# Designs tried in a protein design run: peptides against a protein of PDB entry 4GXB. Part 32

Target 1, 277 residues: chain A of PDB entry 4GXB
Amino acid sequence: VPTEEVSLEVLLSNGQKVLVNVLTSDQTEDVLEAVAAKLDLPDDLIGYFSLFLVREKEDGAFSFVRKLQEFELPYVSVTSLRSQEYKIVLRKSYWDSAYDDDVMENRVGLNLLYAQTVSDIERGWILVTKEQHRQLKSLQEKVSKKEFLRLAQTLRHYGYLRFDACVADFPEKDCPVVVSAGNSELSLQLRLPGQQLREGSFRVTRMRCWRVTSSVPLPSGSTSSPGRGRGEVRLELAFEYLMSKDRLQWVTITSPQAIMMSICLQSMVDELMVKKS

## One batch from the design tools (peptide; made by RFdiffusion4, then SolubleMPNN)

Design b1_p11_8_s3 (from b1_p11_8, 6 letters changed)
Fold by OpenDDE base, seed 1:
Structure b1_p11_8_s3 (fold): chain B 277 residues (1-277), chain A 11 residues (1-11)
Amino acid sequence: as target 1 above (277 residues)
Amino acid sequence: SVTFHNPVFEA
């Protein structure tokens, strides 16, 4: 691609648009710096955020596709998909809420975390009780961003990334689940017919390994559900989990977001490694 | 398939 100056749109979690002028040859870090400059985010806080490729759904929700890598050209990565549904999103890229303290010291950082958290609550990524929701609304009305975040940090699935509904082979074959990644775990939520919501927690420290598999289903005469076209690529995330002492079991998640799930696992592992050093 | 080994695995 020839090097040209272009206008690139980057979205915040709440859908706010940030327009930046960049070169088509600018790498992920260059674009991130341009976004930070546009927002007046200090340089020392840039490392707490990343750019993500997402697909915007009809309801305005974001389906995370992957994190943009350092060597990528964000303009090329998004435009090559030739669909306006694909967007670049700025989001915090750490898992431990302790790092919020560093980001919250700055007005812009505080605003970014606040906007993200509000959005995550509105989208049901963070789980709230009725009473908690009332308290959060009161704090929003007062525009008490710090207090809002302090309360939010105590909520279930704070800082988690929620994925689109998918299928797992646990606890039963072809079980519909909602996967969320955060707090060094994968949370699998399921609601079986006539049953209460159940959650399975899979801690990263109990995963020996994981794998991403891409396959093209053979045209088996089995009625492909009308929505899965013949020949669609199937992505799976499988992890080998220590269920009990000396008992390893594979758990497999079938999802178009398997790559993003793997990226989350790696990111959580990396953060844990930093803490152990 | 791509396999990742977990260095923070606790046996």
Scores: peptide ipSAE 0.686, ipTM 0.974, DockQ to the pose 0.915
Fold by OpenDDE base, seed 4:
Structure b1_p11_8_s3 (fold): chain B 277 residues (1-277), chain A 11 residues (1-11)
Amino acid sequence: as target 1 above (277 residues)
Amino acid sequence: SVTFHNPVFEA
């Protein structure tokens, strides 16, 4: 692609648009720096954020596709898909809420975390009770961003990424589940008709390995799962989990976001490695 | 398929 100056749109978690002037040849870090400059985010805080490729749904929700890698050209990565539903999103890229303390000391960092957290609550990524929701609304009305975040940090699935509804083979074959990644785990939520919400928590420290598999389903004359076009690539994330002492079991998630789930696992592992060093 | 080994696995 010829090097040209272009206007690139980067979204915040809440859908706020940040327009930056970049070169088509600018790599992910260059674009991230441009976004930071536009927001007046200090250089020392840039490393707490990343750019993600997402698909915007009709309701404005984001389906995370993948994290943009350092060698990528964000303009090319998003435009090559030839669909306006694909967007670049800025989001915090760490898991431990302790790092919020570093970010929220800065006004811009605080605003970014606040906006992301509000959005995550509104989208149901962070789970809240009615009373907690009331408290959060009160703090939001008072524009007490620090207090809002401190309360939010105590909430279930704070800092998690929520994926689109998919299928897992746990606890039974072909179970519809909602997967979330955060706090060094994968959370699998299942709600069967007329039943209470069931959650399985899979800690990363109990995963021996994981695998991403791509396959093309053969035309089987049997029941097409709703939403799979004939001939679509099937992605699976499988992980080998220590269920009990000396008992490893494979758990398989079938999802178009299997790659993103794997990226989350690797990112959580990397962060844990840093803490152990 | 791509397989990732977990260095923080606790046996």
Scores: peptide ipSAE 0.686, ipTM 0.974, DockQ to the pose 0.937
Fold by OpenDDE base, seed 5:
Structure b1_p11_8_s3 (fold): chain B 277 residues (1-277), chain A 11 residues (1-11)
Amino acid sequence: as target 1 above (277 residues)
Amino acid sequence: SVTFHNPVFEA
């Protein structure tokens, strides 16, 4: 692609648009720096955020596709998909809420975390009771961003990334689940017919390895399930989990977001490695 | 398939 100056739209978690003038040849970091500059985010806080490729749903929710890699060209990455549904989103890219303390000391950082957290609550990514919701709304009305975040940090699935509903083979085959990544775990929420919501927590430290598999279903002549178009790529994330002492078991998630889940796992692993060093 | 080893795995 010829190097040209272009206007690139980057969205915040709440859907706020940030327009930046960049080169088509600008790499992910260059674009991130441009976004930071546009927002007046200081350089020392840039590393707490990343650019993500997402698909915007009809309801305005974001389905995370993948994190943009360092050597990618964000303009090319998003435009090559030839669909207006695909967007670039700025989001915090760390998992430990302790890092919020560094970010929220800056006004812009605070605003970014606040906007993201509000959005995550509104989207149901962060789980709240009725009373907690009331408290959060009160703080929001008062525009008490720091207090809002401090309360939010105590909430279930704070800082988690929630994926689209998918299927897992745990606890049973073909279980409909909602996967969320955060706090060095994958949370699998399932509601079986007539049962209460159940959650399985899979800590990253108990995963020996994980695997992403791409497969094309063979045209089995008979049951054309009407919804799977002929030739749709099936993505799976499998991880080998220490279920008990000396007992490893594979858990497999079938999801179009398997790549993003793997990226989250790697990111959580990387963060844990930094803490151990 | 791509497999990732977890260096923070605790056996």
Scores: peptide ipSAE 0.687, ipTM 0.974, DockQ to the pose 0.940
Fold by OpenDDE base, seed 3:
Structure b1_p11_8_s3 (fold): chain B 277 residues (1-277), chain A 11 residues (1-11)
Amino acid sequence: as target 1 above (277 residues)
Amino acid sequence: SVTFHNPVFEA
């Protein structure tokens, strides 16, 4: 693509649009810096955020596809998909809530975290009780963003990314699950017929390795899952998990978001490595 | 397939 000046739309988690003028040849960091400048986010806080490629659903929710890599050209990455459903989203890119303290010291950083957290609660990514929801609404009405975040930080799945409903082979084959990534784990939520909601927690420190697999299903006649058209690429995330002492077991998740899940795992590992150093 | 080894794995 020839180098040209273009207007690029970047969304916040709440759907707020940020328009930036960039070059088609600008890399991810260049675009991120342009977005930060547009928002008046200080340079020292840019590293706490990343750009993500997402697919916007009919209800306005985002299905995360992947993090944009440093060498990518965001304009090309999004436009090459030739679908208006694909968007670029700005989101925080760290997992440990302790880093919120650094970001919250700045007004713009605080606003970004607040908007993201409100959105995550509204979308059900952060799990709240009725009483907690009431407290959060009260704080929101008072426009007490810091207090809102402090309460939110205590909530279940704060800081997690929630994925679209998918299938896993755990605890049984072809089990419908909702996967969430955060706090150095993958959470698998499932509801079997006639049973209560169950959650399996898979800590990253107990994963020996993980693997992403892409396959094209052969047109065998039978189990077309209703949502997959004939010939769609099947993506799987498998991880080898220490279930008990000296017992490793593979767990496999079948999801179009397997790549994003893997990116989350790597990101959590990287953050843990920094903390151990 | 792409496989990732976990350096923070605790055996």
Scores: peptide ipSAE 0.685, ipTM 0.973, DockQ to the pose 0.939

Design b1_p11_8_s4 (from b1_p11_8, 6 letters changed)
Fold by OpenDDE base, seed 4:
Structure b1_p11_8_s4 (fold): chain B 277 residues (1-277), chain A 11 residues (1-11)
Amino acid sequence: as target 1 above (277 residues)
Amino acid sequence: SITYENPVFEA
């Protein structure tokens, strides 16, 4: 690709557009720095954020595809997909809410966390009770961003990434589930017709390993799952989990976001490794 | 397939 100056759109979690002038040859860090400069985010806070490739759904929600790697060219990565549904999103890239304290000390950092958190609540990524929702709305009306975040940090699935509805083989085969990653775990939520919400928590420290598998399904004559076209690549994330003492069991999630889930696992592992050092 | 071993696994 020839090196040219281009205008690149980067979205915040709330859909706010940040336009940056970059070169087509600029790598992920270069683009991230350009976004930071545009937002007046200080250099020492850049490392708390990453660029993600997402698919924007019809309702404006984001389906995370993957984190952009350091060697990637964000302009090429997004435009090569030849679909306007694909976007680049800026989001915080750490898991431990303790790091929020560093980011919140800066006005721009505070605003970014606030906007992300509001969006995550609105999208149902963060789970809130009616009373909590009332309190959050009151704080939002008062524009008390710090207090809003302090309350939000106590909420269920704060800091989690929520994935699109998919299928798992746990607790039973072909269970429809909603997977979320955060707090060094994968949360699998299941709601069967007429039943209460069930949640399985899989802590990363109890995963011996995980695997991403790509396969092409054979044309089965069966009218199976809605939305998979014939010949689409099937992605699976499997992890070997310590269910009990000396008992390992494989859990398999079938999802087009299996790669993103794996990236989240690796990222959580990396953060835990830093804490152990 | 790609397999990742977990260094923070607690046996």
Scores: peptide ipSAE 0.701, ipTM 0.975, DockQ to the pose 0.941
Fold by OpenDDE base, seed 2:
Structure b1_p11_8_s4 (fold): chain B 277 residues (1-277), chain A 11 residues (1-11)
Amino acid sequence: as target 1 above (277 residues)
Amino acid sequence: SITYENPVFEA
């Protein structure tokens, strides 16, 4: 691609648009720096954020596709998809809420975390009770961003990335689940008809390995499940989990976001490795 | 398929 100056739109988690002028040849870090500069985010805080490729749904929700890698050209990565539904989103890229302390020290960092957290709550990524919701709303009305975040940090699935509803083979085959990644785990939430919400927590430290598989279903005469066209690539994330002492079991998640899930796992692993060093 | 070994796996 010829090197040209272009305008690139980057969204915050809340859908706020950040327009940056970049070169088509600018790599992910270059674009991230441009976004940071536009937001007045200090250079020393850039590393706490990443750019993600997402698909914007009709309702404005984001389906995370993948994290943009360092070698990628964000402009090319998003425009090559030739669909306006694909967006680049800025989001925090760490899992441990302890890192919030560093980010919150800066006004811009605080604002970014606040906006992200508000959005995550509004989207139901962070789970809140009625009372907690009332408290959060009160703090939001007061624009007490620090206090809001401190309360939010205590909430269930704070800092998690929530995926689109998908299917897992656990606890049973073809279970509809909602997967969330955070706190060094994958949370699989299952609600069967007439039953209470069940959650399977899969800690990363109990995963021996994981695997991403892509397959093209053979044209079987069976009616494609609603929303998957015939011949669409099926993605699966499988992980080998230590269920009990000396008992490993594979758990398989079938999801278009399997790659993103794998990226989350790797990211959580990387962060854990840093803590162990 | 791509398989990732987990270095933080605790057996």
Scores: peptide ipSAE 0.701, ipTM 0.975, DockQ to the pose 0.919
Fold by OpenDDE base, seed 3:
Structure b1_p11_8_s4 (fold): chain B 277 residues (1-277), chain A 11 residues (1-11)
Amino acid sequence: as target 1 above (277 residues)
Amino acid sequence: SITYENPVFEA
């Protein structure tokens, strides 16, 4: 692609649009810096955020596709897909809520965390009770962003990334599940017929390894799942999990977001390694 | 397939 000046749209978690003028040849960091400058985010806080490629759903929800890598050209990465559904989103890129303290010290950082957290609650990514929701709304009405975040930090699945409904082979074959990544784990929520909502927690420290697999289903005359066209690539994330002492078991998740799940796992592992050093 | 070994795995 020839080097040209272009206007690039980057979204915040709440759908707020940030327009930046960049070169088509600008790498991910260059674009991130441009977004930071537009928002007046200090340079020392840029590292707490990343750019993500997402697919915007009809309801305005974001399905995360992948994190943009350092060597990528965000303009090319998004435009090459030739669909207006694909967007670039700015989001925090760390897992430990302790890092919120650094970000919250700055007004812009505080606003970004606040907007993201509000959005995550509204989308049901963060799980809240009725009473907690009332408290959060009260704080929101008072525009007490710091207090709002402090309360939110205590909530279930704070800081998690929630994926689209998919299928797993645990606890049984072809179980519908909702996967969330955060706090050094994958959470699998499932509801079996006639049963209460159940959650399986898979801690990263108990995963020996994980694998991403891409396959093309053979045209078997079997009922194509609604929405998968014939010949669509099937993605799977499998991980080998220590279920009990000396007992490893593979768990497999079938999801178009398997790559993003793997990126989350690697990111959580990397953060844990930094803490151990 | 791409396989990733976990360096923070606790046996």
Scores: peptide ipSAE 0.701, ipTM 0.975, DockQ to the pose 0.916
Fold by OpenDDE base, seed 1:
Structure b1_p11_8_s4 (fold): chain B 277 residues (1-277), chain A 11 residues (1-11)
Amino acid sequence: as target 1 above (277 residues)
Amino acid sequence: SITYENPVFEA
C-alpha cells in the first residue's frame, strides 16, 4: 500500500470520536501515540491503553474482535474489512485495578477511565445493585470522577470484558452463556429454563492450556440454525481446566469471539507473569 | 488449531 496521509477515526468506549492524521504505513504504536497526543495523554501513560478492532452493533454496542498487534497497520486492518461496522477503539489494556492509581493521577487518564467505566456500567458489563446504581448516579451528577471510580472498583465484574451471548458445553451441552474475562478468570453466566442466573468461574491459574479452533462445518443436512449460514466459519475456544485434584476436563466455548477470548487469556497470563517477577 | 500452554498453571 502506498504511504499516504489519512484521517483515521478512533473511538473511545463511550463512542466519542477522536480523529487523527496518520500515515497508512503507521503501525499500531504510532497510531496510539497520535491518539494520545490528540487527547493530551502523557507518554508515560500510553502503555496502559491499547487499540482494539470492534464491530459496532445496531444498538451502538461494541463487539470486540481482537486487539491490534504491535506490527499491524491499523488503517489497513480496519479498511480492509470494507464495512462501516468495524471500528478502532481505545481502551485500557490491563486487568489489575491497582494500575488505575497510576492512570488516575493524570486528568486525561482519569477522564478515560471514567468514560470507560460509565460505559461499562451502562452496557451492563459491570454488575450493580439498585443502591449502588443510585450512589453512582449521585456521583455522576456531582462529576466526582475519582470517587465514582473508587466505588466502581468495588463492583462485580469491574474491569471485565463482556462478550456476546454464545454457547458452551458446560455445565450442559449446547448451553447458552455470556462469557466475561477479567480478574484472571473467565466468568460464564448462564440462565437455564426456570432457573436463576448462575455463574461459573474459571480461574486462569487452573487452566493447563487453551486452544482456538477454526472449522468450516460440512454441509451436513442437520439443523441450520437460521442465523448461521451454510459454510460460515465456526470458532471455538477450548481450555483444559483443573476441576478437582488430579481431574482435568475440557471446556469448550463456541463463539465468533473465540480469538478475542484467547487474547484476553494471554493478556491475563502475561500480567500475572509480571507480578511473579 | 492453535494451542497455548499456560506458564502460570498451578497443579
Scores: peptide ipSAE 0.700, ipTM 0.975, DockQ to the pose 0.917

## One batch from the design tools (peptide; made by RFdiffusion4, then SolubleMPNN)

Design b1_p12_1_s1 (from b1_p12_1, 6 letters changed)
Fold by OpenDDE base, seed 1:
Structure b1_p12_1_s1 (fold): chain B 277 residues (1-277), chain A 12 residues (1-12)
Amino acid sequence: as target 1 above (277 residues)
Amino acid sequence: PEEVFENPVFEP
């Protein structure tokens, strides 16, 4: 692609648009720096954020596709998909809420975390009780961003990424689940007919390994499951989990977001490695 | 195709 100056739209978690002028040849970090400059985010805080490729749903929710890698050209990555549904989103890229303290010291960083957290609550990614919701609303009305975040940090699934409803083979085959990644775990939420919401927590430290598999289903004859066209790539994330002492079991998640889930696992592993170091 | 990732923080 010839090097040209272009206008690139980057979204915040709340859907706020940030327009930046970049070169088509600018790599992910270059674009991130341009976004930071536009927002007046200090250079020393840039590393706490990343650019993600997402698909915007009809309701304005984001389905995370993948994290943009360092070598990528964000303009090319998003435009090559030739669909307006695909967007680039700025989001925090760490898992440990302790890093919020560094980001919150800056007004812009605070605003970014606040906007993201509000959005995550509104989307149901962060789980809140009725009383907690009332408290959060009160703080939001007062625009007490620091206090809002401090309360939010205590909430269930704070800092998690929530994925689209998918299927797992746990606890039973073809079980509908909602997967969330955060706090060095994968949370699998399932609601069986007539049952209460159940959650399975899979800690990263108990995963021996994981794999991503892409396959093209062979045109098996009869059962056109209505939503999957005969030629769609099936993605699976599988991890080998220590269920009990000396008992490893594979858990498989079938999801179009399997790649993103794997990226989350790797990112959580990387952060844990830094803490051990 | 399949890509496998070994977990260095696995605690057996």
Scores: peptide ipSAE 0.640, ipTM 0.968, DockQ to the pose 0.874
Fold by OpenDDE base, seed 3:
Structure b1_p12_1_s1 (fold): chain B 277 residues (1-277), chain A 12 residues (1-12)
Amino acid sequence: as target 1 above (277 residues)
Amino acid sequence: PEEVFENPVFEP
C-alpha cells in the first residue's frame, strides 16, 4: 500500500469518535500515540490502553475480534475487511483494578475509565443489583467520576470483557453459554431450560494449556446452525483445566471470538507473570 | 490449523 496521509476513526467504548490523521504505513503504536495526543493523554499512560478490532452490531454493541498487534498497520487491518461494521476501539488493556489508581490520577485517564465503565454497565458486562444501579446513577448525575469508579471496582465482573453468546461442551455437550474474561479467569454463564443461572469459573492458574483451532466444516446435511453460511470457518478455544486433584479435563468453547478469548488468556497470564517477578 | 499455548502460571 502506498504511504499516504489518511483520516482514521478510532472509537471509545461508548462509541465516541476520535478522528486522527495518520499515515497508511503507521503501525499500531504510532496510531495509539496519535489517539493519545488527540485526547491529551500523557505518554506515561499510553501503555495502559490498546487498540482493538471490533465488529459493530446493528444495536451499536461491539463484538471484539482481536487486539491489534504491534507490527500491524491499523488502517490496513480495518480497511482490508471491506466492511463498515469493523471498527477500531480504544480500551484499557490491563486486568488488575490496582492499575486504575495510576490512570485515575490524570483527568483524561479518569475520563476514559469512566466512559468505559459506564458503557460496560449499560451493556450488562458489569453485573449490578437494583440498589447498586441506583447508587451508580446518583453518582453519575453528580458527575462524581472517582466515586463512581470506586463503587464500580467492587461490582461483579468489573474489568471483564463479555463475549457474544456461544456454545461450550461444559457442563454438557452443546450448551449455550456467555463467556466473560477478567480477574484471571474465564466465566461461563449458562441458563438451562427451567433452571437458574449457573456460572462456571475457570481460573487461569488452573489451566495447564489452551489451544485455538480453526476448521472448515464439511458440508454436513441437516445441522446448519441458523445464520452460518456454508463454508464458514469454525473457531474453537479449548483449555485443559484442573477440575480436582490430579484430574485434568478439556473444556471446549465454539465461538467466532475464540482468537480474542485466547488473546485475553495470554494477556492475563502476562500480567500475572509481571506480578510474580 | 491449531495453535497451542502452554501456561507458565499453571499451579498444579
Scores: peptide ipSAE 0.641, ipTM 0.968, DockQ to the pose 0.850
Fold by OpenDDE base, seed 2:
Structure b1_p12_1_s1 (fold): chain B 277 residues (1-277), chain A 12 residues (1-12)
Amino acid sequence: as target 1 above (277 residues)
Amino acid sequence: PEEVFENPVFEP
């Protein structure tokens, strides 16, 4: 693509649009800096956020496709897909809520975290009780952003990224699950017929390795999962998990978001490595 | 295609 000045739309988690003028040749960091400048986010806080490629669903929810890499050209990455459903989203890119303290010290950082958290609650990514929801709404009405975040930080799946419903082979084959990544784990939630909601928590520190597999399914008649066209690439994330002492077991998740899940795992690993050093 | 990632923070 020739180097040209273009207007690029970047969305916040709540769907707020940020328009930036960038070059088509600007890399991810350049675009991120432009977004930060547009928002008046200080340079020292830029590193707490990343740009993500997402697919906007009909209900306005975002299906995270992947994090944009440093060498990528965000304009090209999004426009090359030739679909209006693909968007670039700004989101915090750390897992430990302790880093919220750094971000919250700045008004813009606070606003970004607040908007993201509100959105995550509204989308059901953060799990809340009725009472907690009431408290959160009260704080939201008061525009008590810091207090809102402090309460939110105590909630289940705060800081998690929730994926679209998919399939896993755990605890049984072809189990419908909702996967969430956060707090150095993958959470697999499932509800089997006649059973209560179950959650499998898979801590990253108990994963020996993981793999992403791409395959083209053979045209078979009956297993048209809704939304997969004939010849669509099947993605799987599998991880080898220490279930018990000296017992490793593979868990496989079949999801179009397998790449994003892998990116989350790597990101959580990286953060843990920093803490360990 | 398959890509495998070894976990350096694995605690056996």
Scores: peptide ipSAE 0.641, ipTM 0.968, DockQ to the pose 0.883
Fold by OpenDDE base, seed 5:
Structure b1_p12_1_s1 (fold): chain B 277 residues (1-277), chain A 12 residues (1-12)
Amino acid sequence: as target 1 above (277 residues)
Amino acid sequence: PEEVFENPVFEP
């Protein structure tokens, strides 16, 4: 692509549009810096955020595809898909809520975290009771952003990334699940017929390894996934988990977001490594 | 294709 100045749209988690003028040759960090400048986010806070490629669903929800890598050209990455469904989203990229304290000290950082958290609650990514919801709404009406975040930090799945409904082979084959990543774990929520909602928690520290597999089903093969055309790429995330003492078991998730799940795992591992150093 | 990641923070 020839180097040209272009207008690039970057979305916040709440769908707010940030328009930046960048070069088509600008890498991910260059675009991130341009977005930060447009928002008046200080340079020292840029590292707490990342750019993500997402697909906007009909209901306005975001399906996260992947994090944009350092070497990527965001303009090219999004426009090459030739679909208006694909967007670039700015989101916080750390997992430990302790880092919120650094970000919240700045007005712009506070606003970004607040907007993201409101959106995550509205989308059901953060789980709230009726009473908690009432409290959050009261704080939102008062525009008490700091207090709102402090309450939100105590809520179930605060800081998690929620994926689209998919399938796992645990606890049973072809089990419908909703996967969320956060707090150094993968949470698998499932509802079996006639049963209450169950959650399986898979801590990263109990994963020996994980793998991402891509395959193309044979044309004669029955697609196990309703609605997938024959010949569509199938993605799987599998991890080898320490179920009990000296007992490792593979758990496999079949999802179009398997790559994003793997990115989350790596990101959580990286953050844990920093804490151990 | 398959890509495998070893976990350095694995605690056996």
Scores: peptide ipSAE 0.640, ipTM 0.968, DockQ to the pose 0.881

